Peptides against a protein of PDB entry 6A30. Designs and how they scored, part 48

Target 1, 150 residues: chain A of PDB entry 6A30
Amino acid sequence: AQDADNVLQPIMDLLDSNLTLFAKICEKTVLKRVLKELWKLVMNTMERTIVLPPLTDQTMIGTLLRKHGKGLEKGRVKLPSHSDGTQMIFNAAKELGQLSKLKDHMVREEAKSLTPKQCAVVELALDTIKQYFHAGGVGLKKTFLEKSPD

## One batch from the design tools (peptide; made by RFdiffusion4, then SolubleMPNN)

Design b2_p15_8_s1 (from b2_p15_8, 5 letters changed)
Fold by OpenDDE base, seed 5:
Structure b2_p15_8_s1 (fold): chain B 150 residues (1-150), chain A 15 residues (1-15)
Amino acid sequence: as target 1 above (150 residues)
Amino acid sequence: SFREKLEEARQKALA
């Protein structure tokens, strides 16, 4: 459980901020599309975090996520905010870009079979993320989450 | 709202 929390907490913090923003500013169809892309990104990042590097690298991932999250506050290129919404979307896109960069920084190791510990972490992490993305029925459908190839 | 449901789901998942 603690290992799953260590993996998920930085991602969940980033997602919570972004999803709250997107829920406020996006139309329903656009929001659904954004959620699907975020789901894919999270699944791919989680897979690399659990399967490729040892669980000890979780601290580095958390640090990278936090560092990239804080770094975005300084580099506010004042793009002429035509609307508060456009600027918020741009900021959210930058935050998502940081998550993508984190994925690229993951050490690519050969695919190994999951240890029992890694399997337990994956199981707990997947359940947590599915509940989060389902959002009590207002997010992604359970069928989509369960049948996702990611 | 989506935000409220998201927070409820998060709390349930992390409990």
Scores: peptide ipSAE 0.064, ipTM 0.664, DockQ to the pose 0.549
Fold by OpenDDE base, seed 4:
Formats: C-alpha cells, sequence, structure tokens
Structure b2_p15_8_s1 (fold): chain B 150 residues (1-150), chain A 15 residues (1-15)
C-alpha cells in the first residue's frame, strides 16, 4: 500500500489541479476526452515509474514535477472569472505538455519483467487510479477503464 | 460536483 502511494502521489498531485480545472471549464464531452488522454498519460507514466528503479524515478518525477510544478502553483487556481478562461486552458495545456515531457524524460529502459512485488504494487495502483478517474460515476465509465489497452 | 466526487474517490481508493 505504501509503495503504491509513493508511486501515485506525484501523479495524483499533478492530476488534482488539472482535473479540478478541467471539470470547471470544460463541457461534458470535452471533459471526457481530456480525461481519456490523461488516463493514457497516467498509465504510461505509472508503468515507467514502477518498471524503473523506484527511488531514482520517484526522485526524478518529483524533481521534474517540482521544477515544472513551480509553475504549477499549489495555489487553488482560483478560477478567475470568465476572462481568464483562455489562460486557464493554456495553463492546463501546458501542464499536460509537462506530463508528456515527463514521459519522454523517463529513461526508456528495455521492457523488464516486473517482480512479483512490483506486480502487486501495479495492481493496487491501477485499482486506485481507476477509482479516481471514475470519480463516483461522474468521470470515465468503468467499462472504459477496465477495457483500456493502456 | 465532479471535483467532490473525484476527491471522494481518491480518498476512498487510498484508504
Amino acid sequence: as target 1 above (150 residues)
Amino acid sequence: SFREKLEEARQKALA
């Protein structure tokens, strides 16, 4: 459980701000599309994080997230009034871009088979992420999450 | 709201 939390926490911290923003500014269909893209990014990032040596990757992710997260002010993006919607979308897009960059910066280690411990962590992490993205039924459908090839 | 449900789901999953 703790290992899964350690893997998820950096990702979730990044997602919390973005998903909150998207939920406020996006129309339902757009939101679903954004969530699907985020789901893919999270799955790919998680896979790499777990497969790569946990300590180095967490530090790297943490560092990357912190370096990029300095722009992600932990601040409640006070969704300012209507006028800042464009800037918010831009910031959200920038954050998504940072996730993509994170993926690219993660060392392409050759596909190593996961140890049983790593598999257990992955399974727990996946369940947590699925619940998170489902969001009690207001997010992505369970069927999508379960059938996702990612 | 979506945000509230998202947070609830996150907390439930991490508990």
Scores: peptide ipSAE 0.065, ipTM 0.660, DockQ to the pose 0.577
Fold by OpenDDE base, seed 1:
Structure b2_p15_8_s1 (fold): chain B 150 residues (1-150), chain A 15 residues (1-15)
Amino acid sequence: as target 1 above (150 residues)
Amino acid sequence: SFREKLEEARQKALA
């Protein structure tokens, strides 16, 4: 449980801020697309975090995510006035694009087999993330989350 | 709202 929490906490912090913003500014269909892309990103990031760096290095994920999230205000982003909605969508799209580049900065190492302990951590983390992305039915569909190839 | 449901899901997952 503690190992899973260590892996998830930086990811969840990033997701909380970004998903909150996207939920406010995006139409439902656009939001679903954004969620799907974030899901892929999270799966890839989590895989690399568990396989490559030691689980004890909490600072690395935070640093990597922070480097790519420079524009993400930690706080309740004051949504600019309704007139700036288009600009906000553009900025959000740009931020999402920056997050996708995180994959490119991480070394493509060969898929290593996970130890039983690592597998247990991954399973727990996946269940938590699926619940988070489903968001009581307002997020991604359970069928999508369960059948995702990522 | 989505935000409220997301936070609820997060809290349940971390409990």
Scores: peptide ipSAE 0.062, ipTM 0.654, DockQ to the pose 0.509
Fold by OpenDDE base, seed 3:
Structure b2_p15_8_s1 (fold): chain B 150 residues (1-150), chain A 15 residues (1-15)
Amino acid sequence: as target 1 above (150 residues)
Amino acid sequence: SFREKLEEARQKALA
């Protein structure tokens, strides 16, 4: 449980900040598309964090997340004007695109078979993340989360 | 609302 929490905490911090913002500014159809892209990103990030040694990936993910998290100053939730919301979505999309490119530069070490302990951590982490993205039925559909090739 | 359900899911995931 503690190991799973340590792996999930950086991801949960990212999700909390971004999903809260997107839920406020996005139309329902746009929000669903954003959630699908975030789901792919989270799945790819988890795979790397669990398969690769924790230290190097936490620093890279933490650095990537910190560089993007610094822009969320605690400022008063001014409903961003339509222009500000569009720019924020564009910036978030650009950031997601950069994270996808980072995937190509990380040498896929051969998917070595996960140890039983690693498998248990992955299963627990996946269940938690699926619950988070489903958000009591208002987020992504269970069928999408369960049948996702990611 | 989506926001309320998201917060509920967050609390459950962090517990």
Scores: peptide ipSAE 0.061, ipTM 0.653, DockQ to the pose 0.379

Design b2_p15_8_s2 (from b2_p15_8, 6 letters changed)
Fold by OpenDDE base, seed 2:
Structure b2_p15_8_s2 (fold): chain B 150 residues (1-150), chain A 15 residues (1-15)
Amino acid sequence: as target 1 above (150 residues)
Amino acid sequence: SFRDKLEEARKKALA
């Protein structure tokens, strides 16, 4: 459990900042689309993180997420003037773009069979992330999360 | 709000 938390915490911290912003500035349909893309990204990132050597990956992902997270000014989203809203959307799009680049920096290791420990971490992580993205019914639908091929 | 539910879900998931 602790290992899963250690892997997920940096991702969740990044997601919290982004999703909080998106929830404020996006209409429902756009938000849903953003959440779906983030879901895919998180699934792919998590897969790589767990398959890669645990010690090296946490530091690498942490470093990558931290490098990309520095651009997330915890700007107190004051209800921006119309001009501020557009800028926020632009910033959000930029942040999503940065997250996509994370995939390119992760070395795909050979698909080896997961150890029992890795399997347990994956299962726990998946349940946690599904719950997180469902967000008590206001996020992604359970059916989407369960049927996701990722 | 979505934020509140997200925070709740996160807390539950990490507990």
Scores: peptide ipSAE 0.072, ipTM 0.677, DockQ to the pose 0.553; fails the geometry check
Fold by OpenDDE base, seed 3:
Structure b2_p15_8_s2 (fold): chain B 150 residues (1-150), chain A 15 residues (1-15)
Amino acid sequence: as target 1 above (150 residues)
Amino acid sequence: SFRDKLEEARKKALA
């Protein structure tokens, strides 16, 4: 459990910084598309964090988020003005693009089978993330989360 | 609302 929490903490910080804001400012259809893209990003980030040294990945993710003015701070998101909201969506999209590029620059070790410990961490992490994205039935559908190729 | 459900899911995930 503690190992899973350590792996998930950077991802949860990213989600807290963005999803609460998007839920407030986005129309339902737009929000659904954003959630799908974030799901893909989270799954890829989690995979990298588990396969590579956790400290290195956390530092890299934190550095990228900080560079783009998004802190790891948990807090209540203030509702922005209409003009500010549009700019924030644009900035968030840019950040998502940078995180995707980071994946390409990370040195992948040879794909090997996960150890039993790594498998247990992945299973716990996946359950937690699925619950978060499902959001009690108002977020992404369970069928999408369970059958996605990611 | 979606916001309320998201906040509840967040609390559960971080507990």
Scores: peptide ipSAE 0.065, ipTM 0.666, DockQ to the pose 0.327
Fold by OpenDDE base, seed 1:
Structure b2_p15_8_s2 (fold): chain B 150 residues (1-150), chain A 15 residues (1-15)
Amino acid sequence: as target 1 above (150 residues)
Amino acid sequence: SFRDKLEEARKKALA
C-alpha cells in the first residue's frame, strides 16, 4: 500500500488540478479526448515509475511532473472572463502537449517482467486510477478503462 | 459537478 501511495500521490495531485480545470473549460467531447490522453500519460508514467526504482521517490516524480506542468495552478483556477476562454483552452492544450513529452524525458528501458510485488502495486494503482478517470460516471466510460491497451 | 465526483472517487480510493 505504501509503495502504491508513493507512486500515485504525485500523479493524483496532477490529475486533481488538471481534470478540474479541463472540466470547467472543455466541452464534453473535448474533455473525453483530454481524459483519454491523460490516461495514456498516466499509464506510461506508472509503468516507468514501477520499473525504475529511482522514480519511486515522490520528490523526484513531483519534480518531473512540475517541470512539465509549468503554470498549472494548484488551486481552483478562477476562470478569467468569457473573453479569455479561448485563450484558456489554448493554454490548457499547450500544457497538455508539454505533459505528453514527459515520456520522452524518462529513461527508456527494455520491457522487464514485473515481480509479484510490483504486479500487486500495479493492480492497486490501476484500480485507483480507474476510479479517478471514471469520476462517478462523468469521466471516461468503464468499458474504455477496462479495455484500454495501456 | 465533475470536481465533486472526482473528489468522491478520491475519497473512496483512499478509504
Scores: peptide ipSAE 0.060, ipTM 0.669, DockQ to the pose 0.547
Fold by OpenDDE base, seed 5:
Structure b2_p15_8_s2 (fold): chain B 150 residues (1-150), chain A 15 residues (1-15)
Amino acid sequence: as target 1 above (150 residues)
Amino acid sequence: SFRDKLEEARKKALA
């Protein structure tokens, strides 16, 4: 449980702030699209963070989350509306794009099988993230979360 | 609201 919390807490803190903003400024369809992209990003980041040594990743996540960096590639979240909301999403996504930089800084270690401890962390983390993204029914559908290939 | 539901879901998941 503690290991799962250590992995998830930086991501959840970032997501809470950004999702609150997105819920206020996005139309329902746009919000769902943003949530799907964030889901993919979180799944990819979590997979790498669990496979890699946790201490270096936490420091890197913390550093990346603190840097208001120019990080999100222009092409990753194409929101259809050029509204003020899209610009805000783009700015917030630039902050989230630091998670993509984390992905680039994570040493590609060979695909090792997960240890029983890592499996337990993954299970707890996935349950937490699924509940978070479902958001009591106002977020992503349970069927999408369960069937996601990510 | 989405915010309220998100917060509730987070609290349940982290409990």
Scores: peptide ipSAE 0.069, ipTM 0.677, DockQ to the pose 0.566; fails the geometry check

Design b2_p15_8_s3 (from b2_p15_8, 9 letters changed)
Fold by OpenDDE base, seed 3:
Structure b2_p15_8_s3 (fold): chain B 150 residues (1-150), chain A 15 residues (1-15)
Amino acid sequence: as target 1 above (150 residues)
Amino acid sequence: SFGDLLQKSIADALA
């Protein structure tokens, strides 16, 4: 629906820009790991956009990166880039934090729960973005996408 | 659409 597209457009623009860059500099296994981390960030950002004030997003990003940021180091894969993989994720996460502004479009009144209609729009948006990340089966697994990022 | 382009980019990168 048009409403879902309006919600997704800012997210898709940001993801397209970042993923285009990452796709150029990352080999396949590293890119999958980056996608997993980006998915977690997207989910957490959307959740906090709905439930929490926008200013908490930066704190969330910091906490998430502290907990999961060392994940890329486990593979000890050398990237053909001068940029550190962790730093790239950090930069992407910081940009995703700006998605908190979506709250203005999703919630009619600040500090109130979403209406049933708004919930339906969010659910549709989530289903749509999951399909994009799944990428016809070559992207992230459905089981992973259905799990909570926590 | 914007989504189709993103999905294709992911698919191409991971194929």
Scores: peptide ipSAE 0.287, ipTM 0.841, DockQ to the pose 0.098
Fold by OpenDDE base, seed 5:
Structure b2_p15_8_s3 (fold): chain B 150 residues (1-150), chain A 15 residues (1-15)
Amino acid sequence: as target 1 above (150 residues)
Amino acid sequence: SFGDLLQKSIADALA
C-alpha cells in the first residue's frame, strides 16, 4: 500500500491542483471532458511505465514525475480573482503537457519486465486511482475506466 | 490523503 502511494503521489499532486481549479471554474460537462482527458493521459503514462520501466529501483512514475514536476505547484490552487481563471487554466494545461514529455523520456529507457512485486504495486495503484476517478459513481463510468486508452 | 481530497472534490463538483 505504501509503495502504491509513493507511485501515485506525484500524479495525485498534479491532479489535485488542476482538478481543484477546474472544478471551480468549469461547467459540469466541461469538467467531465477534462477528467476523461486526464484519465487518458494518466493511463498512457502508466502503461508506458509498465512496458518500459525505469532501470532504477526508484518509484518509477514518482521519480520521473519529480524530475519534471519541479515547476508544478503543490496543493490546491486558489483563484485570486475571476479574471485570472483563464490564465490559471492555461498554466495548468501547460503543466499537464509536461506529463507528455515525461512519457517520451520513459520510452527511451531500456525495456524490461517488472518483477511480480512491482506488478502488484502498479495494479494496486491503478485500482486506487480508478476509484478516485469514479468518485462513488458520479465521476467517470467504470466501463470507461476499464477500457484501454489505446 | 490527496486521493481522498481529490475524490471528494470530483464528487462535489459532479454531483
Scores: peptide ipSAE 0.292, ipTM 0.844, DockQ to the pose 0.095
Fold by OpenDDE base, seed 1:
Structure b2_p15_8_s3 (fold): chain B 150 residues (1-150), chain A 15 residues (1-15)
Amino acid sequence: as target 1 above (150 residues)
Amino acid sequence: SFGDLLQKSIADALA
């Protein structure tokens, strides 16, 4: 369980910051669309993170995120006044773009086979993140979450 | 947990 959390934490940190903002500024249909795209991104990123780098290399995700963007400000994005909203959206979009860059960098790494233990951790991590995106039934549909992004 | 907060945020926004 702890290992799964460690794998997800960098992704979740970025998601939390961006989704907090998006949740406040987007209407429901737009947010759902954003969530779907984020889900695809997360799945692709996780697949590459799991298959290519060893699960123990949690520092790689952090390092890549730091290299391509301002350090993950551990802080709930407080929505500033409406006047600053546009800038905040831009910043959030930029942060999301960093995840995409992370994906691209991970693809270039050599794929490694997972040990049974690593597989178990990945499965747990996937189940956990699916639960988050499902959000008690009000988020993404299970049928959508069970589909392979590729 | 951190995940729970995210889940709640999503749920609240879509509810």
Scores: peptide ipSAE 0.281, ipTM 0.839, DockQ to the pose 0.093
Fold by OpenDDE base, seed 4:
Structure b2_p15_8_s3 (fold): chain B 150 residues (1-150), chain A 15 residues (1-15)
Amino acid sequence: as target 1 above (150 residues)
Amino acid sequence: SFGDLLQKSIADALA
């Protein structure tokens, strides 16, 4: 559980910086679209982090986000006012665009096999994230979450 | 947990 938390924390920072904002300002259809894009980003990032570099307490995701996040806030995004919502959404969208480029900054390493312990950690992490995105049934569909982000 | 709060936020927005 602790290891899973370590893996999830950088992802949670990413999600918190974006989803909280979008949840507040977007209508359902837009939010669902945003969630889908974020899900793809998360899955792709995790896949690369898990398959290529070794799993450590300090995940590659965290390092990459800090390095290439271009000022991405770790804390929850707070809307200063309703009037600033439009500006905030543009900023968030811009940040998401920058984060998507993290794929290009992934260290090219040989694919690694995971130990049983590492696999268990990854599975737990994935299940946890899926639960968040599913949001008790009102979020993304399970069928979507079980599919490849590509 | 933080995750629970996020999940709730999403759920509330999509409810």
Scores: peptide ipSAE 0.294, ipTM 0.847, DockQ to the pose 0.094

Design b2_p15_8_s4 (from b2_p15_8, 5 letters changed)
Fold by OpenDDE base, seed 2:
Structure b2_p15_8_s4 (fold): chain B 150 residues (1-150), chain A 15 residues (1-15)
Amino acid sequence: as target 1 above (150 residues)
Amino acid sequence: SFGDKLRKAVQEALA
């Protein structure tokens, strides 16, 4: 559990900070779309990093996500007006698009067989991420999450 | 757990 938390913490910090902002400025339908894109990004990133030991995953993913997350946080300005909200959405969308570059920075190493402990950590991490995106029913549907590549 | 805290935070943000 602790290992999974350590691996996920950088991702969750990024997601929590940005999703809080998105929740405030986006309509529900737009927010759902954002969540779906983030889900896909996270899953794809995880697929590439699962090949790596958890320790390396934390370092690589955490560093890359923090780098990209700083761009999103800089866009976090108090919304004094509706017009500012629209601009913020555009800025957020732009920054979100840059997160796709994260895939290019992730080098897939040759697939190594995971130890049972590593498998357990990955399973726990995936479950935690699914729970995060489902958010007790206010986020993505379970059916959508289950169809995503694991 | 960390996961529970995170889930709660997201729920609060999305509610």
Scores: peptide ipSAE 0.124, ipTM 0.758, DockQ to the pose 0.131
Fold by OpenDDE base, seed 5:
Structure b2_p15_8_s4 (fold): chain B 150 residues (1-150), chain A 15 residues (1-15)
Amino acid sequence: as target 1 above (150 residues)
Amino acid sequence: SFGDKLRKAVQEALA
């Protein structure tokens, strides 16, 4: 459990902060769409983190996720907004967009097999994430979560 | 647990 928490903590911190914001400023249909996109992003990130990169890359990814979860990097062109809500969404999207850049920092290695312990950690991590996104039924549907690649 | 805490937080935000 502790190992799974350590793996997920950087991602969950980012997601939790942004989802709380989105829930307040987005209507339901928009929020659901955002959740679906976030789910895909998280799954893709986890797949890459688990299968390909070495431990060093995982640590680096965690650090980058924590950094981006705290704030926006300066230097990017800011789009004009007419409302505080729109600006907040844009900022949050920008933060989430940094997750896609993490792949560029990964060092590709040969495919590795997981030990039984690692498999157990991954299973627990996936279950935790599914529960998070399902959120007792107010989030994503179970069928959608179960069809996602793991 | 960590998972329960997150689940509850999201439920509160989305409810």
Scores: peptide ipSAE 0.116, ipTM 0.752, DockQ to the pose 0.129
Fold by OpenDDE base, seed 1:
Structure b2_p15_8_s4 (fold): chain B 150 residues (1-150), chain A 15 residues (1-15)
Amino acid sequence: as target 1 above (150 residues)
Amino acid sequence: SFGDKLRKAVQEALA
C-alpha cells in the first residue's frame, strides 16, 4: 500500500491541482469531458510505464508531469484576475493540450514481465485512481472507468 | 487511507 501511495502521490498532486481549477471554471458537462481526457492520459501513461519497472518510472513520470503542470500554474498567473471564464477555459485547455503531448514522448522499451509484487502495486494503484476519478459519484461513472483500457 | 483522502478532496472540489 505504501509503495502504491508513493508512486501515485506525484500524479495525484498534479491532478488535484488541475481538477480544483477546472471545477471552479467549468460547467458540469465540460468538467466531465476534461475528466475523461485526463483519465485517458493517465491510463496511457501508466500503460507505457508498465513496460518498465513501474515504481521508478511512475515517480519519474510524476516529476515530468509536475514540470508540465508548472506550465499550467504559470499560465494561471498570467491570467488577469478578472479574466472571464471563457478565457480561463481556453488557457486551461491550451495547457492541458501541452500536457497531453507528453505522452507521445514516453518511449516504450521492451515489455518486461512484472513480478507478483509489482503487479499487486499496479492493481492497487489502478483501483486508487479509479476511485479518484469516480469521486463518490460526482466524477466519472464506474462503468466508464471499468471499460477503459487499464 | 490515502485513496479515501484523495476521493474526499475531489468530492469537495467538485461539489
Scores: peptide ipSAE 0.111, ipTM 0.741, DockQ to the pose 0.130
Fold by OpenDDE base, seed 3:
Structure b2_p15_8_s4 (fold): chain B 150 residues (1-150), chain A 15 residues (1-15)
Amino acid sequence: as target 1 above (150 residues)
Amino acid sequence: SFGDKLRKAVQEALA
Protein backbone atom coordinates (compact mmCIF):
# COMPACT_ATOMS: atom_id res chain seq x y z
CA ALA B 1 0.00 0.00 0.00
CA GLN B 2 0.95 3.65 -0.31
CA ASP B 3 1.56 3.79 3.42
CA ALA B 4 4.13 1.01 3.23
CA ASP B 5 5.86 2.73 0.33
CA ASN B 6 6.08 5.97 2.25
CA VAL B 7 7.60 4.19 5.24
CA LEU B 8 10.13 2.26 3.18
CA GLN B 9 11.21 5.06 0.84
CA PRO B 10 13.97 6.51 3.06
CA ILE B 11 15.34 3.06 3.90
CA MET B 12 15.32 1.96 0.29
CA ASP B 13 17.08 5.13 -0.76
CA LEU B 14 19.86 4.38 1.72
CA LEU B 15 20.13 0.77 0.60
CA ASP B 16 20.15 1.74 -3.05
CA SER B 17 22.92 4.26 -2.50
CA ASN B 18 25.04 1.79 -0.54
CA LEU B 19 24.52 -1.06 -2.99
CA THR B 20 25.41 1.18 -5.90
CA LEU B 21 28.66 2.08 -4.17
CA PHE B 22 29.46 -1.52 -3.24
CA ALA B 23 28.70 -2.74 -6.75
CA LYS B 24 31.31 -0.35 -8.13
CA ILE B 25 34.11 -1.48 -5.83
CA CYS B 26 33.36 -5.14 -5.10
CA GLU B 27 33.82 -8.32 -7.08
CA LYS B 28 30.58 -10.30 -7.58
CA THR B 29 31.31 -12.93 -4.90
CA VAL B 30 32.29 -10.28 -2.40
CA LEU B 31 29.19 -8.26 -3.21
CA LYS B 32 26.94 -11.26 -2.58
CA ARG B 33 28.58 -11.81 0.78
CA VAL B 34 28.02 -8.17 1.63
CA LEU B 35 24.37 -8.46 0.56
CA LYS B 36 23.87 -11.44 2.86
CA GLU B 37 25.28 -9.56 5.80
CA LEU B 38 23.20 -6.49 4.99
CA TRP B 39 20.08 -8.65 4.74
CA LYS B 40 20.71 -10.13 8.18
CA LEU B 41 21.42 -6.73 9.60
CA VAL B 42 18.26 -5.19 8.13
CA MET B 43 16.02 -8.04 9.27
CA ASN B 44 17.43 -8.14 12.77
CA THR B 45 17.24 -4.38 13.07
CA MET B 46 13.61 -4.37 11.98
CA GLU B 47 12.77 -7.19 14.37
CA ARG B 48 14.42 -5.50 17.31
CA THR B 49 12.86 -2.16 16.43
CA ILE B 50 9.41 -3.72 16.54
CA VAL B 51 9.92 -6.08 19.48
CA LEU B 52 12.11 -3.81 21.60
CA PRO B 53 11.04 -0.22 20.91
CA PRO B 54 12.87 1.26 23.90
CA LEU B 55 16.26 0.34 22.48
CA THR B 56 18.29 3.08 20.87
CA ASP B 57 19.64 2.79 17.35
CA GLN B 58 23.17 2.74 18.68
CA THR B 59 22.42 -0.14 21.03
CA MET B 60 20.78 -2.14 18.28
CA ILE B 61 23.62 -1.54 15.84
CA GLY B 62 26.21 -2.52 18.41
CA THR B 63 24.45 -5.77 19.22
CA LEU B 64 24.01 -6.69 15.58
CA LEU B 65 27.63 -5.93 14.73
CA ARG B 66 28.83 -8.22 17.50
CA LYS B 67 26.73 -11.06 16.14
CA HIS B 68 27.29 -10.63 12.42
CA GLY B 69 30.48 -8.63 12.01
CA LYS B 70 32.68 -11.68 12.54
CA GLY B 71 30.94 -13.60 9.78
CA LEU B 72 32.44 -11.56 6.98
CA GLU B 73 35.91 -11.56 8.51
CA LYS B 74 36.04 -15.34 8.65
CA GLY B 75 35.78 -15.48 4.89
CA ARG B 76 39.02 -13.51 4.49
CA VAL B 77 37.76 -12.00 1.28
CA LYS B 78 40.15 -9.61 -0.39
CA LEU B 79 38.47 -6.28 -1.05
CA PRO B 80 39.87 -3.85 -3.61
CA SER B 81 38.59 -0.79 -1.75
CA HIS B 82 40.33 1.32 0.88
CA SER B 83 38.09 -0.21 3.55
CA ASP B 84 37.68 -3.87 4.41
CA GLY B 85 34.34 -5.66 4.39
CA THR B 86 33.87 -5.24 8.12
CA GLN B 87 34.31 -1.51 7.84
CA MET B 88 31.79 -1.36 5.00
CA ILE B 89 29.22 -3.28 7.04
CA PHE B 90 29.90 -1.09 10.02
CA ASN B 91 29.31 2.05 7.99
CA ALA B 92 26.17 0.59 6.46
CA ALA B 93 24.90 -0.38 9.90
CA LYS B 94 25.25 3.20 11.09
CA GLU B 95 23.17 4.41 8.19
CA LEU B 96 20.59 1.71 8.85
CA GLY B 97 19.93 3.43 12.13
CA GLN B 98 17.29 5.27 10.16
CA LEU B 99 15.19 2.12 10.51
CA SER B 100 13.97 3.84 13.65
CA LYS B 101 11.64 5.72 11.33
CA LEU B 102 9.92 2.42 10.67
CA LYS B 103 9.42 2.02 14.41
CA ASP B 104 7.46 5.25 14.58
CA HIS B 105 5.05 4.08 11.91
CA MET B 106 4.74 0.41 12.84
CA VAL B 107 4.60 0.43 16.61
CA ARG B 108 3.15 2.86 19.07
CA GLU B 109 5.74 3.95 21.61
CA GLU B 110 3.85 2.31 24.48
CA ALA B 111 2.60 -0.73 22.60
CA LYS B 112 4.47 -4.04 22.46
CA SER B 113 2.00 -5.70 20.08
CA LEU B 114 0.96 -4.84 16.55
CA THR B 115 -2.61 -4.20 15.48
CA PRO B 116 -3.95 -6.15 12.52
CA LYS B 117 -3.46 -3.10 10.34
CA GLN B 118 0.13 -2.72 11.46
CA CYS B 119 0.78 -6.41 10.83
CA ALA B 120 -0.51 -6.04 7.29
CA VAL B 121 1.78 -3.07 6.68
CA VAL B 122 4.77 -4.99 8.06
CA GLU B 123 4.00 -7.96 5.83
CA LEU B 124 3.82 -5.74 2.77
CA ALA B 125 7.03 -4.02 3.76
CA LEU B 126 8.83 -7.35 4.22
CA ASP B 127 7.66 -8.58 0.83
CA THR B 128 8.95 -5.42 -0.79
CA ILE B 129 12.32 -5.74 0.94
CA LYS B 130 12.62 -9.39 -0.11
CA GLN B 131 11.94 -8.42 -3.71
CA TYR B 132 14.52 -5.68 -3.42
CA PHE B 133 17.25 -8.01 -2.18
CA HIS B 134 16.33 -10.70 -4.71
CA ALA B 135 16.57 -8.14 -7.52
CA GLY B 136 15.03 -10.38 -10.16
CA GLY B 137 17.51 -13.15 -9.45
CA VAL B 138 20.78 -11.21 -9.56
CA GLY B 139 20.77 -10.63 -5.81
CA LEU B 140 20.09 -13.09 -3.00
CA LYS B 141 18.27 -16.38 -3.56
CA LYS B 142 14.62 -16.59 -2.56
CA THR B 143 15.33 -19.69 -0.47
CA PHE B 144 17.85 -17.76 1.56
CA LEU B 145 15.49 -14.82 2.05
CA GLU B 146 12.56 -17.02 3.06
CA LYS B 147 14.59 -18.98 5.61
CA SER B 148 15.79 -15.82 7.29
CA PRO B 149 13.99 -14.76 10.44
CA ASP B 150 11.31 -12.16 9.79
CA SER A 1 4.97 -0.16 -8.91
CA PHE A 2 7.33 1.10 -6.23
CA GLY A 3 8.77 -2.38 -5.77
CA ASP A 4 9.41 -2.78 -9.47
CA LYS A 5 11.23 0.53 -9.61
CA LEU A 6 13.46 -0.49 -6.72
CA ARG A 7 14.16 -3.88 -8.24
CA LYS A 8 15.11 -2.26 -11.52
CA ALA A 9 17.43 0.17 -9.79
CA VAL A 10 19.21 -2.66 -7.96
CA GLN A 11 19.48 -4.71 -11.14
CA GLU A 12 21.08 -1.79 -12.92
CA ALA A 13 23.53 -1.31 -10.08
CA LEU A 14 24.45 -5.01 -9.99
CA ALA A 15 24.63 -5.53 -13.80
Scores: peptide ipSAE 0.119, ipTM 0.751, DockQ to the pose 0.132

## One batch from the design tools (peptide; made by RFdiffusion4, then SolubleMPNN)

Design b2_p16_1_s1 (from b2_p16_1, 5 letters changed)
Fold by OpenDDE base, seed 3:
Structure b2_p16_1_s1 (fold): chain B 150 residues (1-150), chain A 16 residues (1-16)
Amino acid sequence: as target 1 above (150 residues)
Amino acid sequence: DEFRKKLEEARKKALE
């Protein structure tokens, strides 16, 4: 229960703050559209958080790929001595090895099924969020909430 | 509006 609350509370605080603002400034029809877009955003964010590795890992991969791309352009001029060439190959092989390990870790994390406990927490969180958006029938329709946002 | 009031009440109830 405490784990579910720790995950849910920050999301609910953010949603409540935003919806309070939108409810004050939007006409009913516009507010319904805003609710639909917020629902899609929440679902997509949750899906990415659960299924995709943290954004920090994507940023690291992007930075690593960008560093590898920049390293190829500047190296053209001075023929390094035999020792420098060997060290460059060794460093490149080491970096490629680290990238391979990172990819394997990402694939392993992507393949990691949620534990039964984690699944129960996610289900509880999803039910709470659905109830929040349904708002006793005033908000979004149940049929809309039960469909994939995709 | 009645709509806004009902929406706020339902949101508060969901957070309890």
Scores: peptide ipSAE 0.345, ipTM 0.882, DockQ to the pose 0.278
Fold by OpenDDE base, seed 1:
Structure b2_p16_1_s1 (fold): chain B 150 residues (1-150), chain A 16 residues (1-16)
Amino acid sequence: as target 1 above (150 residues)
Amino acid sequence: DEFRKKLEEARKKALE
């Protein structure tokens, strides 16, 4: 449990920060679309991380995620004017886009098989993330979340 | 709105 929390916490902090922002500025239908795109992004990132273990220590992903997460705290959430909202979306999209750049730093190393412990951590992580996105039925449908290739 | 509130509550619960 603690190991899963250590892996999940940086991701969840980033997701929660972004979703909090999007929830404030997006209408319900737009927000649901954002949730779907974020889910895809998370799943793709996790898949790549698992399949292509970065040469660089898990510490670098955590550090990269932490370095980007700290910058968002100081933003006094003033209700963005229409212009400010667009800029915030752009900035948030840019930050999320930088997560895609993490892909470029993932050197294709031979897929190392996960240990049973690592598998258990990943399963727990996936379940937690699924619950987060499902949000008691308010968020994404279970059928949508389960279609993601394990 | 109620949707946003429920979503936030569920997210918080998932992070507990």
Scores: peptide ipSAE 0.357, ipTM 0.882, DockQ to the pose 0.270
Fold by OpenDDE base, seed 2:
Structure b2_p16_1_s1 (fold): chain B 150 residues (1-150), chain A 16 residues (1-16)
Amino acid sequence: as target 1 above (150 residues)
Amino acid sequence: DEFRKKLEEARKKALE
């Protein structure tokens, strides 16, 4: 449990920061699209972290996500005026485009053997992240989350 | 609004 929390915290902090910003500037359908792209990014990043670097580096997943997600600073975004809203949407679309591009460059590599403990941590982490994205049914569908994001 | 509310609630739970 503690190991899972250590892995999850950096991911969730980044996701919350980005989603807080997007929730303010995007309508529902756009926000759902953002969620899908973030889901793909998270899955691909986790996969790479599992396959190549040792999963024992709990900060690595968060660091990789931060690097690739360009870490939108929620704290710097005041609620825009109407004119600022358009620019923010444009910026959000640009960021979404970058996420999609990143996905295309993320090739699946040969699976690294995980210890039973590491497998358990990954399973717990995945379940938590799925719940986060599902959001009680208002977010992404379970059927979508259970499929490969490739 | 309901979507945003539920999404926020899920986010809060995930950060606990």
Scores: peptide ipSAE 0.332, ipTM 0.877, DockQ to the pose 0.248
Fold by OpenDDE base, seed 4:
Structure b2_p16_1_s1 (fold): chain B 150 residues (1-150), chain A 16 residues (1-16)
Amino acid sequence: as target 1 above (150 residues)
Amino acid sequence: DEFRKKLEEARKKALE
């Protein structure tokens, strides 16, 4: 539990800071969309960090942003500019690149496999993150959170 | 505003 908390705290602080900002400036429907994109970004970053340890934060972020950035342009989300909303997510994702710290906290095993202890920590971390995004039912639906971000 | 408030409260609770 303590190990999971140590890994999660920086991520959760970053997420909470960004979500607080977005909540202030976004309409409800836009905010829900932002939540979904952030969830996908977090999950993809965690997956890549765990599965592909050699990837740099910048490489992971850049790849994730290119994949997810296209989806926001098609929604007639009256964001002040399509560029601004994409830039906000980009900035959030760039900051979330600190998720690489999850890599540093997870003892880098050479074999790209997690030890049973690391698996347990990841599971606890995932449960906490899911609860955070679900937010007692106000946030994302549980069924959405249980699906692959792909 | 109510949605934002509820979301914030629930997020804070999840972090406890």
Scores: peptide ipSAE 0.349, ipTM 0.879, DockQ to the pose 0.291

